# Peptides against a protein of PDB entry 4ASU, part 194

Target 1, 270 residues: chain A of PDB entry 4ASU
Amino acid sequence: ATLKDITRRLKSIKNIQKITKSMKMVAAAKYARAERELKPARVYGVGSLALYEKADIKTPEDKKKHLIIGVSSDRGLCGAIHSSVAKQMKSEAANLAAAGKEVKIIGVGDKIRSILHRTHSDQFLVTFKEVGRRPPTFGDASVIALELLNSGYEFDEGSIIFNRFRSVISYKTEEKPIFSLDTISSAESMSIYDDIDADVLRNYQEYSLANIIYYSLKESTTSEQSARMTAMDNASKNASEMIDKLTLTFNRTRQAVITKELIEIISGAA
Target 2, 83 residues: chain B of PDB entry 4ASU
Amino acid sequence: FTFASPTQVFFNSANVRQVDVPTQTGAFGILAAHVPTLQVLRPGLVVVHAEDGTTSKYFVSSGSVTVNADSSVQLLAEEAVTL

## One batch from the design tools (peptide; made by RFdiffusion4, then SolubleMPNN)

Design b2_p20_8_s3 (from b2_p20_8, 7 letters changed)
Fold by OpenDDE base, seed 5:
Structure b2_p20_8_s3 (fold): chain B 270 residues (1-270), chain C 83 residues (1-83), chain A 20 residues (1-20)
Amino acid sequence: as target 1 above (270 residues)
Amino acid sequence: as target 2 above (83 residues)
Amino acid sequence: ARLAALEAENAAAAAAFAAA
């Protein structure tokens, strides 16, 4: 490589490093906020799931319609965040298909669709875009819940798949159940609950769905921002190492050029 | 007893004497060993009676309340404020 | 004279590198 080529490459890598450092700082700020907002969201979301855990709602085996909701975002450069969710979705879809279930997929965030489009395009009902630019709100979750309920797909049971936040360096892809109103209404385990009006149960289910979506979005966002922060830190370090290597190469190349020219002068070839 | 909104936790697995909740079917008091039930909240006042006799008041918007067979209670409001 | 020219070119390249 010429000295000019090395200099050009150095300039390019330095610019990349500036971008990755900036992105790291932005991700760090978003992570700090997301982590704070996750604390109450987790209590709220886990509280909503308590019914399903305690009531042990079972879907009859004759019920075949299953919905998979993958929760992620539109934004890349966050390591394995999207691929982890997509992998779990694929696994779940395959297991359900092997069990003779009909599987439909909803993607929260464009990245899920981007990964699964070629293999699962026929199973996609809808993809929610514009996820991840701003912190998710309960309003956002309510919109998703409402659109799901109004999608016209009469699922019996579903799975919401998202990354649960553990630490700044750790997340786990998890699955939580979602149930249709009909499944809840017909569940024998619900008989222990006092006479529940159908309208009350419908409204309750709408809140429950919004609550779990909200919870999943908060877990996903926190996991994503932490992963992005780590990815950008790694990218910045890699850029730094490359800059150091290119600096050494530049110095060696410069010395070699000088030596060659000196030899040409001494030999009279120039 | 758990009482939370999406943005704030008021009670987390706490022991309380009584919780008065505004529901769409009417206001009712949740006591120890209350029968399992599901209700939806209407806008109104929540009153929490602690075991020590302290009473706390909250205004809630919409939401849900769950009383389980194990006496656990989840009061989940979309919005809630301390009064 | 040629050596001086090469030294000047090298100095210019080093300056360009430092500025990058």
Scores: peptide ipSAE 0.019, ipTM 0.827, DockQ to the pose 0.004
Fold by OpenDDE base, seed 4:
Structure b2_p20_8_s3 (fold): chain B 270 residues (1-270), chain C 83 residues (1-83), chain A 20 residues (1-20)
Amino acid sequence: as target 1 above (270 residues)
Amino acid sequence: as target 2 above (83 residues)
Amino acid sequence: ARLAALEAENAAAAAAFAAA
């Protein structure tokens, strides 16, 4: 490589490093906020799931319609955040298909569609885009919940798949159940609850769905920002190493050029 | 007893004497060993009676309340403010 | 003269590299 080529490459890598460092700082700020907002969101979301855990709601085997909701975002450069969700979605879809279930998919965030569109296009109901630019709100979750309920797909049971935040260096892809109104109303385990008005139960389930979606979004966001910080840090380190290598190569190449020119001068070839 | 909004936690697995909640079917008090039930909140006043006899008041917008067989209660409001 | 020109070119290349 010529000195000019090395210099050009160095400039490019230094620019990349500046971008990755900046992105790391942005991700750090978003992470700090997300983590703070996750604390109450987790209590809220886990509280909403308490019914399903305590009632041990089971879907009859004759019920075949299953909905998978994958939760991520539109934004890349966050390591395995999206691929982890997609991988679990694929696994779940395959397991359900093997069990003779009909599977439909909802993607929260365009990255889910981007990963799964070719292999699972026929199973997609809808993809929610414009996710991840701003922190998710309960309003956002409510919109998703409402659109899901109005999708016309009469699922019996569903799975919401998202990355649960564990620490700044760790997340875990998890699955939580969602149930249709019909499944909840017909569940034998619900018999211990007093006569619940059908309208009350419907409204309750609407809140429950919005609550779990909100919770999943908050977990996903926190996990994503943390993973992005790590990814950008790694990218910055890799760029630094490449800069060091190119610097050494530049110095060696420069010396070789000088030596060559000196020989040409001494030999009278120039 | 758990009482939270999406953005704030007021009680997390706390022991309380009684919680008065505004529901679509009417306001009712949740005491120890209340029968399991599911209700939807209407905008109104939540009153939490602590074991020490203190009372706390909250305004809630909407949401849900769950009373489970194990006496656990989840009060989940879309919006809630301390009064 | 050629040596001086080469040294100047090399110095310019080094400066460009450092500025990159």
Scores: peptide ipSAE 0.016, ipTM 0.825, DockQ to the pose 0.004; fails the geometry check
Fold by OpenDDE base, seed 2:
Structure b2_p20_8_s3 (fold): chain B 270 residues (1-270), chain C 83 residues (1-83), chain A 20 residues (1-20)
Amino acid sequence: as target 1 above (270 residues)
Amino acid sequence: as target 2 above (83 residues)
Amino acid sequence: ARLAALEAENAAAAAAFAAA
């Protein structure tokens, strides 16, 4: 490579490093907010899931309609956040299909659709776009829940798949159950909850779904921002190492050029 | 007893004497070993009676309340404020 | 003259590198 080529490459990498450092700072700010907002959201969401854990709601085996909700975002540059969710969605869909279940998919965030479009296009009911620009609100979760309930797809049970936040450097893709109103109302284990009006149960289920979606969005957002921060930090470090290597290469190449030209002058070949 | 909104936690797995909740079917008191039930909240006053005799009041919007067989209670409001 | 030109080119390359 010529000295000019090395200099041009160095300039490009320095610019990339500036961008990645800036993106790291933006991700860090968003992470700090997301983590703060996740604390109450986790208590709220886990509280909503407590019924399903305690009641041990079982779906009859003859019921075949299963819904998978994958939760991520529209935004890239966050490591394996989207691919992790998509991988688990594929695994779950394959397992359910092998069990003779009908599987439909909802994607929260455009990245899920982008990954699964070729293999699962016929299974998609809806994809929610414009996810991840702003922190998710309970209103956003309610809109998603309402659209699901009004979709006309009469699922029996489902799975919501999202990245649960563990720490700044760790997330885990997890699955939580969702149940239809009919499945809950017909569950034998629900018999202990006596004198529940049908309208009350319907409204309760609407809140439950919105609560779980909200929780999943908050976990996903926190995980995504932490992963993006880490990815941008790694990119910045890699750029720094490349800058150091190119600096050494530039100095060596410059010395070699000078030496060659001096030899040519001394030998009279110039 | 857990009482939370999407944005704030008021009680997290706390032991309380009684919780009065406003539901669509009417206000009721949740005591120790209350029968399992599911209810939806109406806008109104929540009163938490602590074991030490202290009483805390909250205004809630909509939401849900769950009383489980194990006496655990989840009060989940869309919005809640301390009074 | 050629040596002087080489030194000038090297100095220019070093300056361009430092500015990059």
Scores: peptide ipSAE 0.021, ipTM 0.824, DockQ to the pose 0.004; fails the geometry check
Fold by OpenDDE base, seed 3:
Structure b2_p20_8_s3 (fold): chain B 270 residues (1-270), chain C 83 residues (1-83), chain A 20 residues (1-20)
Amino acid sequence: as target 1 above (270 residues)
Amino acid sequence: as target 2 above (83 residues)
Amino acid sequence: ARLAALEAENAAAAAAFAAA
C-alpha cells in the first residue's frame, strides 16, 4: 500500500471511530430512559401474564396453528440482539414443524425479516417497520395487537420471542405464550372464571395481547440500547487498535521509502 | 394485589382489605377470598382500602382486572392517576 | 537539495497524517 492509501484508510477509520463514539453516547442516553421505563412496564406485563400461569392454560395437542412473534427493531449495530431472536424463532419454528404444526411468523422490526426472508418468507404474515426510532408506547403495542387480531390468521397458540433485559451487560432471549380467544374460552382450567361474558372475555384478551406486546417491546428496547452501547464501545476500541497498527505501518513504509530513495541517490541511479 | 399502568406502579403484590373497581358490567368490591373473575375496566374511580384503614383513590381510563383463585388480584389500567 | 526536499515532503506528510 502507498502512503496515500494508508492515509486514506486511516482517515476513514478515524471517521468511523468518531461515529461509533457518538452512537455510544446516544445509546447510553436511550438506555437510561429505557431502563427507567422498563420498571413499571415489567410489573404491568408480568401482571398480564399472571392469568396464563395461574390458570395453566393449555392448548390441545390436536390444534395445529401456531403463531411466532419475533420482537426486535429496524436499527442495526447492536451486537447479537437481532440474531438471538431470529435464532430462537428458527429453532421454535423447526420444532413446531417437526411436531406437525402449522407455523406463521410476525416480525416486529425489519431486522427479523431481513434475517429470515430467504428461509422463512412463506411463513411471514406481516412485518412491522419503523420500530426502534422512538421508545415504544402502549399505543404502538395496541396497533400491533389490533393488526394481529385483524390479520385473518386463526392461530390456536402463539409465542412471543424477545430479549429480556438482565443488566447493562446481559440479556436473555425468552418466549412468552400467546393464546387465541378460542383457546382461552375452551380451556378447562378457565371454568372457575365461567361467569364471564363473551364480549368481556374478548375485550380482556385484546388488552392482554397488547399488554404482553408492550412488555416485550420495553424489554427488547432496553436490551437493544444496552447491547448497542457495548457494541459501539467495542467498535471504538477496535478502531483505535487499527489506527495504531496503521500508524506503525505508515511510519515503517515512510522509512522504507526514504531508505530506497537514499540508496538511489547514493548509487547515482536517480 | 397489583395495580399498575404501563408507566406507573401503584401497588405491587400488596395486601389490601378491599378494592372497588369500575367495570363494564358494573362497579364491584373485591374483598378477601372473592370468587375468581375477569373484568374489563370502564373509565371511573378505583378505591383501595388498605389494612391500616387508609383509603386511596385513583381514576382509571380502561384496562382489565383479574381475581384469581389464590386471591391474587391484577388491576391493569391503560391510564391511571392518583386523586 | 533532493534530500532536503524529501525531508520536507516527509515532514509535510507526517503533519498531514497527524492532522487527519
Scores: peptide ipSAE 0.018, ipTM 0.824, DockQ to the pose 0.004

Design b2_p20_8_s4 (from b2_p20_8, 9 letters changed)
Fold by OpenDDE base, seed 4:
Structure b2_p20_8_s4 (fold): chain B 270 residues (1-270), chain C 83 residues (1-83), chain A 20 residues (1-20)
Amino acid sequence: as target 1 above (270 residues)
Amino acid sequence: as target 2 above (83 residues)
Amino acid sequence: SRLAALEAENAAAEAAYAAL
């Protein structure tokens, strides 16, 4: 490699390192906010899921339509955040198909579509874009919930797949159930909730869906920002190591060039 | 008793004497051993009566309330403020 | 280039952060 080549590469890597350091700081700030906002969101979301856990709502085996909602974002450079969700979506879709279920997919965030479009294009109902630029709001979740309910796909049950935040260094891809109004209304375990007005139950289900989506978005966002912070830190460290190696190579190459020039001068071959 | 909005937690698995909630079918009081029910919130006042006799008032927008057979209650408002 | 993509993404992230 020429000195020019090494210098160009050094400059490029140094620029990458500056960018990754900046992105780390941005991710750290976003993570801190996301973690604060996750605390109430988790109580709220877990509270919404409490009915399904306590009522042990089961979908009859004759019900065949299953909806998978994958939750991530549009933004890359966050390690395995998107691939983890997509992997679990693929696994779930394959398992459901093997069980004779019809599977449709909704992607929250363009990265899900980007990963799954080629293999699952026929199963995609909709992809929600513009996710991850700003912190998710309940309004955003409500829009997603409404679009889902208006998609025309009459699912019986579904799975919302997202990364649950554990710590700054850990997330876990998890699945939570979603149920159609018909499935909830027909569930035997719901018999203890007698005399629920159909309109009340419909509205309740709409809020429940929005609540679960909101919760999943908050978990996903916190996980993503933490993972991005880690990924950018690792990228910065890798860049640092490469800079050190290239600097040594540069110095050695420079000395070799100087030596060659001196020999040419001494030999009169200049 | 759990009472939360997307952005704020007011009660988390707390023991309370009574909670008055505004629902689309009317306001009702949730007491100990209330029958299981699902309701949708209307904009209005939530009044929480603590065991110590303290009464707290909140304004809520839309949302849901769940009373389970185990006497657990989830009050989930889209928006809620302390009054 | 990979660098240009990173720069664009960083700029977008910074702009988004500033808008928070």
Scores: peptide ipSAE 0.021, ipTM 0.858, DockQ to the pose 0.011
Fold by OpenDDE base, seed 1:
Structure b2_p20_8_s4 (fold): chain B 270 residues (1-270), chain C 83 residues (1-83), chain A 20 residues (1-20)
Amino acid sequence: as target 1 above (270 residues)
Amino acid sequence: as target 2 above (83 residues)
Amino acid sequence: SRLAALEAENAAAEAAYAAL
């Protein structure tokens, strides 16, 4: 490569490094907020799941309609956040199909659709866009829950798949159950609960769905920002290493050119 | 006893003597060893009676309350404020 | 003169690199 080529490449990589450093700082600020907001959201969301865990609600095997909700965002450059969710969604969909179940998919965030559209387009009910630009609110979760309930798809059971935050360096893709009103009302394990009015149960289930979605969004957001910080840090380090290598190459190339020209002068061959 | 909104936790796995909640069917008092039930909240007053005899009051919006067979209680309000 | 030209080119390259 000529000195000019090396210089051009150095300039390009330095610009990339500046961008990745800036993105790291932005991700860090968003992560700090997300982690703070996740604390109450986790208590709230885990509290909402307590019924399903304690009642051990089971869906009869003859029930065939299954809903998969994948939770992610619209924004890239966050490592394996999107691919992890999509991979688990794909695996779950395949397993359910092999079991003779009807599978429908909801994508929260455009990245889910981007990954699964070619293979699962016919299974998508809806994709929610504009996820990840701002922190998710309970209002956002309520909108998603309402749209799901109004979709006309009468599922028996569902799965919400999202990345649960563990630490700044760790997340885990997890699944939580979603049950239809009919499944809950018909569950034998629910018999211990006092006579629950049908309207009360319906409203309760609507809140439960919104609560679980909200929880999943908060876990996903925190995981995403953490993963983005790591990805941008790694990109910045890789750029730094490349700058160092190219600087060495530049210096060596320069010296080689000078040496060659000096030899030509001394030898009189020029 | 767990009492939380999406943005704030008031009680997390705490032991309390009694919780009074506003439900769509009226006021509901949760005591120790209450029968399992599910209820939906209406806007109103929540009163938490601690074991030490202290009483805390909250105003809540919509939400849910769950009493489980193990006597655990989850009070989940969309919005809640201390009074 | 050719040596001086090489020295000038080297100085220019160093300056260009330092400006990056």
Scores: peptide ipSAE 0.028, ipTM 0.832, DockQ to the pose 0.004; fails the geometry check
Fold by OpenDDE base, seed 3:
Structure b2_p20_8_s4 (fold): chain B 270 residues (1-270), chain C 83 residues (1-83), chain A 20 residues (1-20)
Amino acid sequence: as target 1 above (270 residues)
Amino acid sequence: as target 2 above (83 residues)
Amino acid sequence: SRLAALEAENAAAEAAYAAL
């Protein structure tokens, strides 16, 4: 490479390093907020899931329509956040298809669609965009829930797949169940909940769906910001190492050019 | 007894004597060993009676309340404020 | 707000990164 080429590459990598360092700081600030907001959201969301865990809601085997909701965001540069969700979605979709179930997919965040579009385009119902710019609100979750319920897809059971936050250095891709109103109302284990009005149950299910979506968004956001912070730190370190290597190469190349020029001068060839 | 909104936790797996909740079908009191039920909240007053005799009041908007067979209760309000 | 500034900075950084 010429000195000019090395210089251009050095400038580019230095700019990348500045960007990644800035993004790290932004991600750190967003992570700190997300972690604080996750604490109540986790209590709220886990509380909403308590019924389904305690009632052991099961979908009959003859019911074939399954919905997969993948939760991520529109934003890149966060390590394996999106690919982990997409991998789990693919695995779940394949397992369900092998079991003879019909599978439809909803993507929360454009990155899910971006990864799965080529292989699963026909299974997509809808993709929610504009995810991850601002911290998710309960209103956002309610919009997603409402759109799902109004989609006209009569699923029997579903799964929400998202990254659960563990620590600043760890997340785990997990799934939580969603059930249709019909599945909940027909579940034998629900018989202990006597005299529930159908309208009450419908409204309860709407809240439950919004609650679990909200919870998943909060877990996903916290995981994403933490992963982005780590990814940007790693990118900044990698850029630093590359700058050092290129600087050494630049110095060696410069010395070689000088030596060549000196030889040309001494030899009278210049 | 768990009482939370999306943004705030008021009670987390606490033992309480009684919780009065405003539901769409009417206000009712949740006592120990209440029968399992599902309800949706209407805007109104929640009153929590602690074991120590302390009474706390909250205004809630919408949401849900679940009483499980194991006597666990989840009160999940969309919005809630201490009064 | 500090958050809005950080969000704007993040958006600018993401755009700049995508342009590289």
Scores: peptide ipSAE 0.038, ipTM 0.890, DockQ to the pose 0.012
Fold by OpenDDE base, seed 5:
Structure b2_p20_8_s4 (fold): chain B 270 residues (1-270), chain C 83 residues (1-83), chain A 20 residues (1-20)
Amino acid sequence: as target 1 above (270 residues)
Amino acid sequence: as target 2 above (83 residues)
Amino acid sequence: SRLAALEAENAAAEAAYAAL
């Protein structure tokens, strides 16, 4: 490589390093906020899931319609966040199809669609875009829940797949169940709750869905920001190492050029 | 007894004497060993009676309340404020 | 806010990164 080429590469990598360092700081700030907001959101969301866990709601085997909601975002540069969710969605969709279930997919965040569109386009009902720019609110979750309920797809059961936050260095892709109103209403295990008005149960289910979506968004966001912070830190370190290597190469190349020029002068070949 | 909003936790697996909740079907008191039920909250006053005899008041918007067979209670309000 | 400034910088950085 010429000195000019090395200089150009150095400039490029220094710019990348600056960018990734800035992105790291932003991700760190967003992570710190997300982690704080996740604490109450987890209590709230886990509280909403408590019924389904305690009631042990079973979907009859003859029920065929299954909904998969993949929760992620529109934003890249966060390591395996999107691919982990997409991988789990693919696995779940394949298992359900093998069991003779009809599978439909909802993507929360455009990245899910970007990964799955080629292989699962016919299974997509809707993709929610504009996810991940701002921290998710309960209002955002309610909009998603409402759109799902109004989609006209009469699912029997479903799965929400998202990254649960463990620590700054760890997340786990998890699945939580969602049930249709009909499935809940017909569940034998719900008989102990039978004195419930149908309108009350419908409204309750709407809240439950919104609550679970909200929880999943908060877990996903915290995981994503943490993963992005780590990815940007790694990118910044890699850029630093490359800058050092290229600087050494530049110095060696410069010396070689000078030596060559001196030899040409001394030899009279110039 | 768990009482939370999306943004704040008021009680997390706490033992309480009684919780009065405003529901769409009417206000009711949740006592120990209350029968399992699901209810939807209406805007109104939540009153938590602690075992020590203290009473705390909250205003809630919409939400849900669940009383399970194991006597666990989840009060999940969309919005809640301490009064 | 410091966060808003960082977000603006981040948006510019992300655009620059994508153009790379």
Scores: peptide ipSAE 0.069, ipTM 0.899, DockQ to the pose 0.011

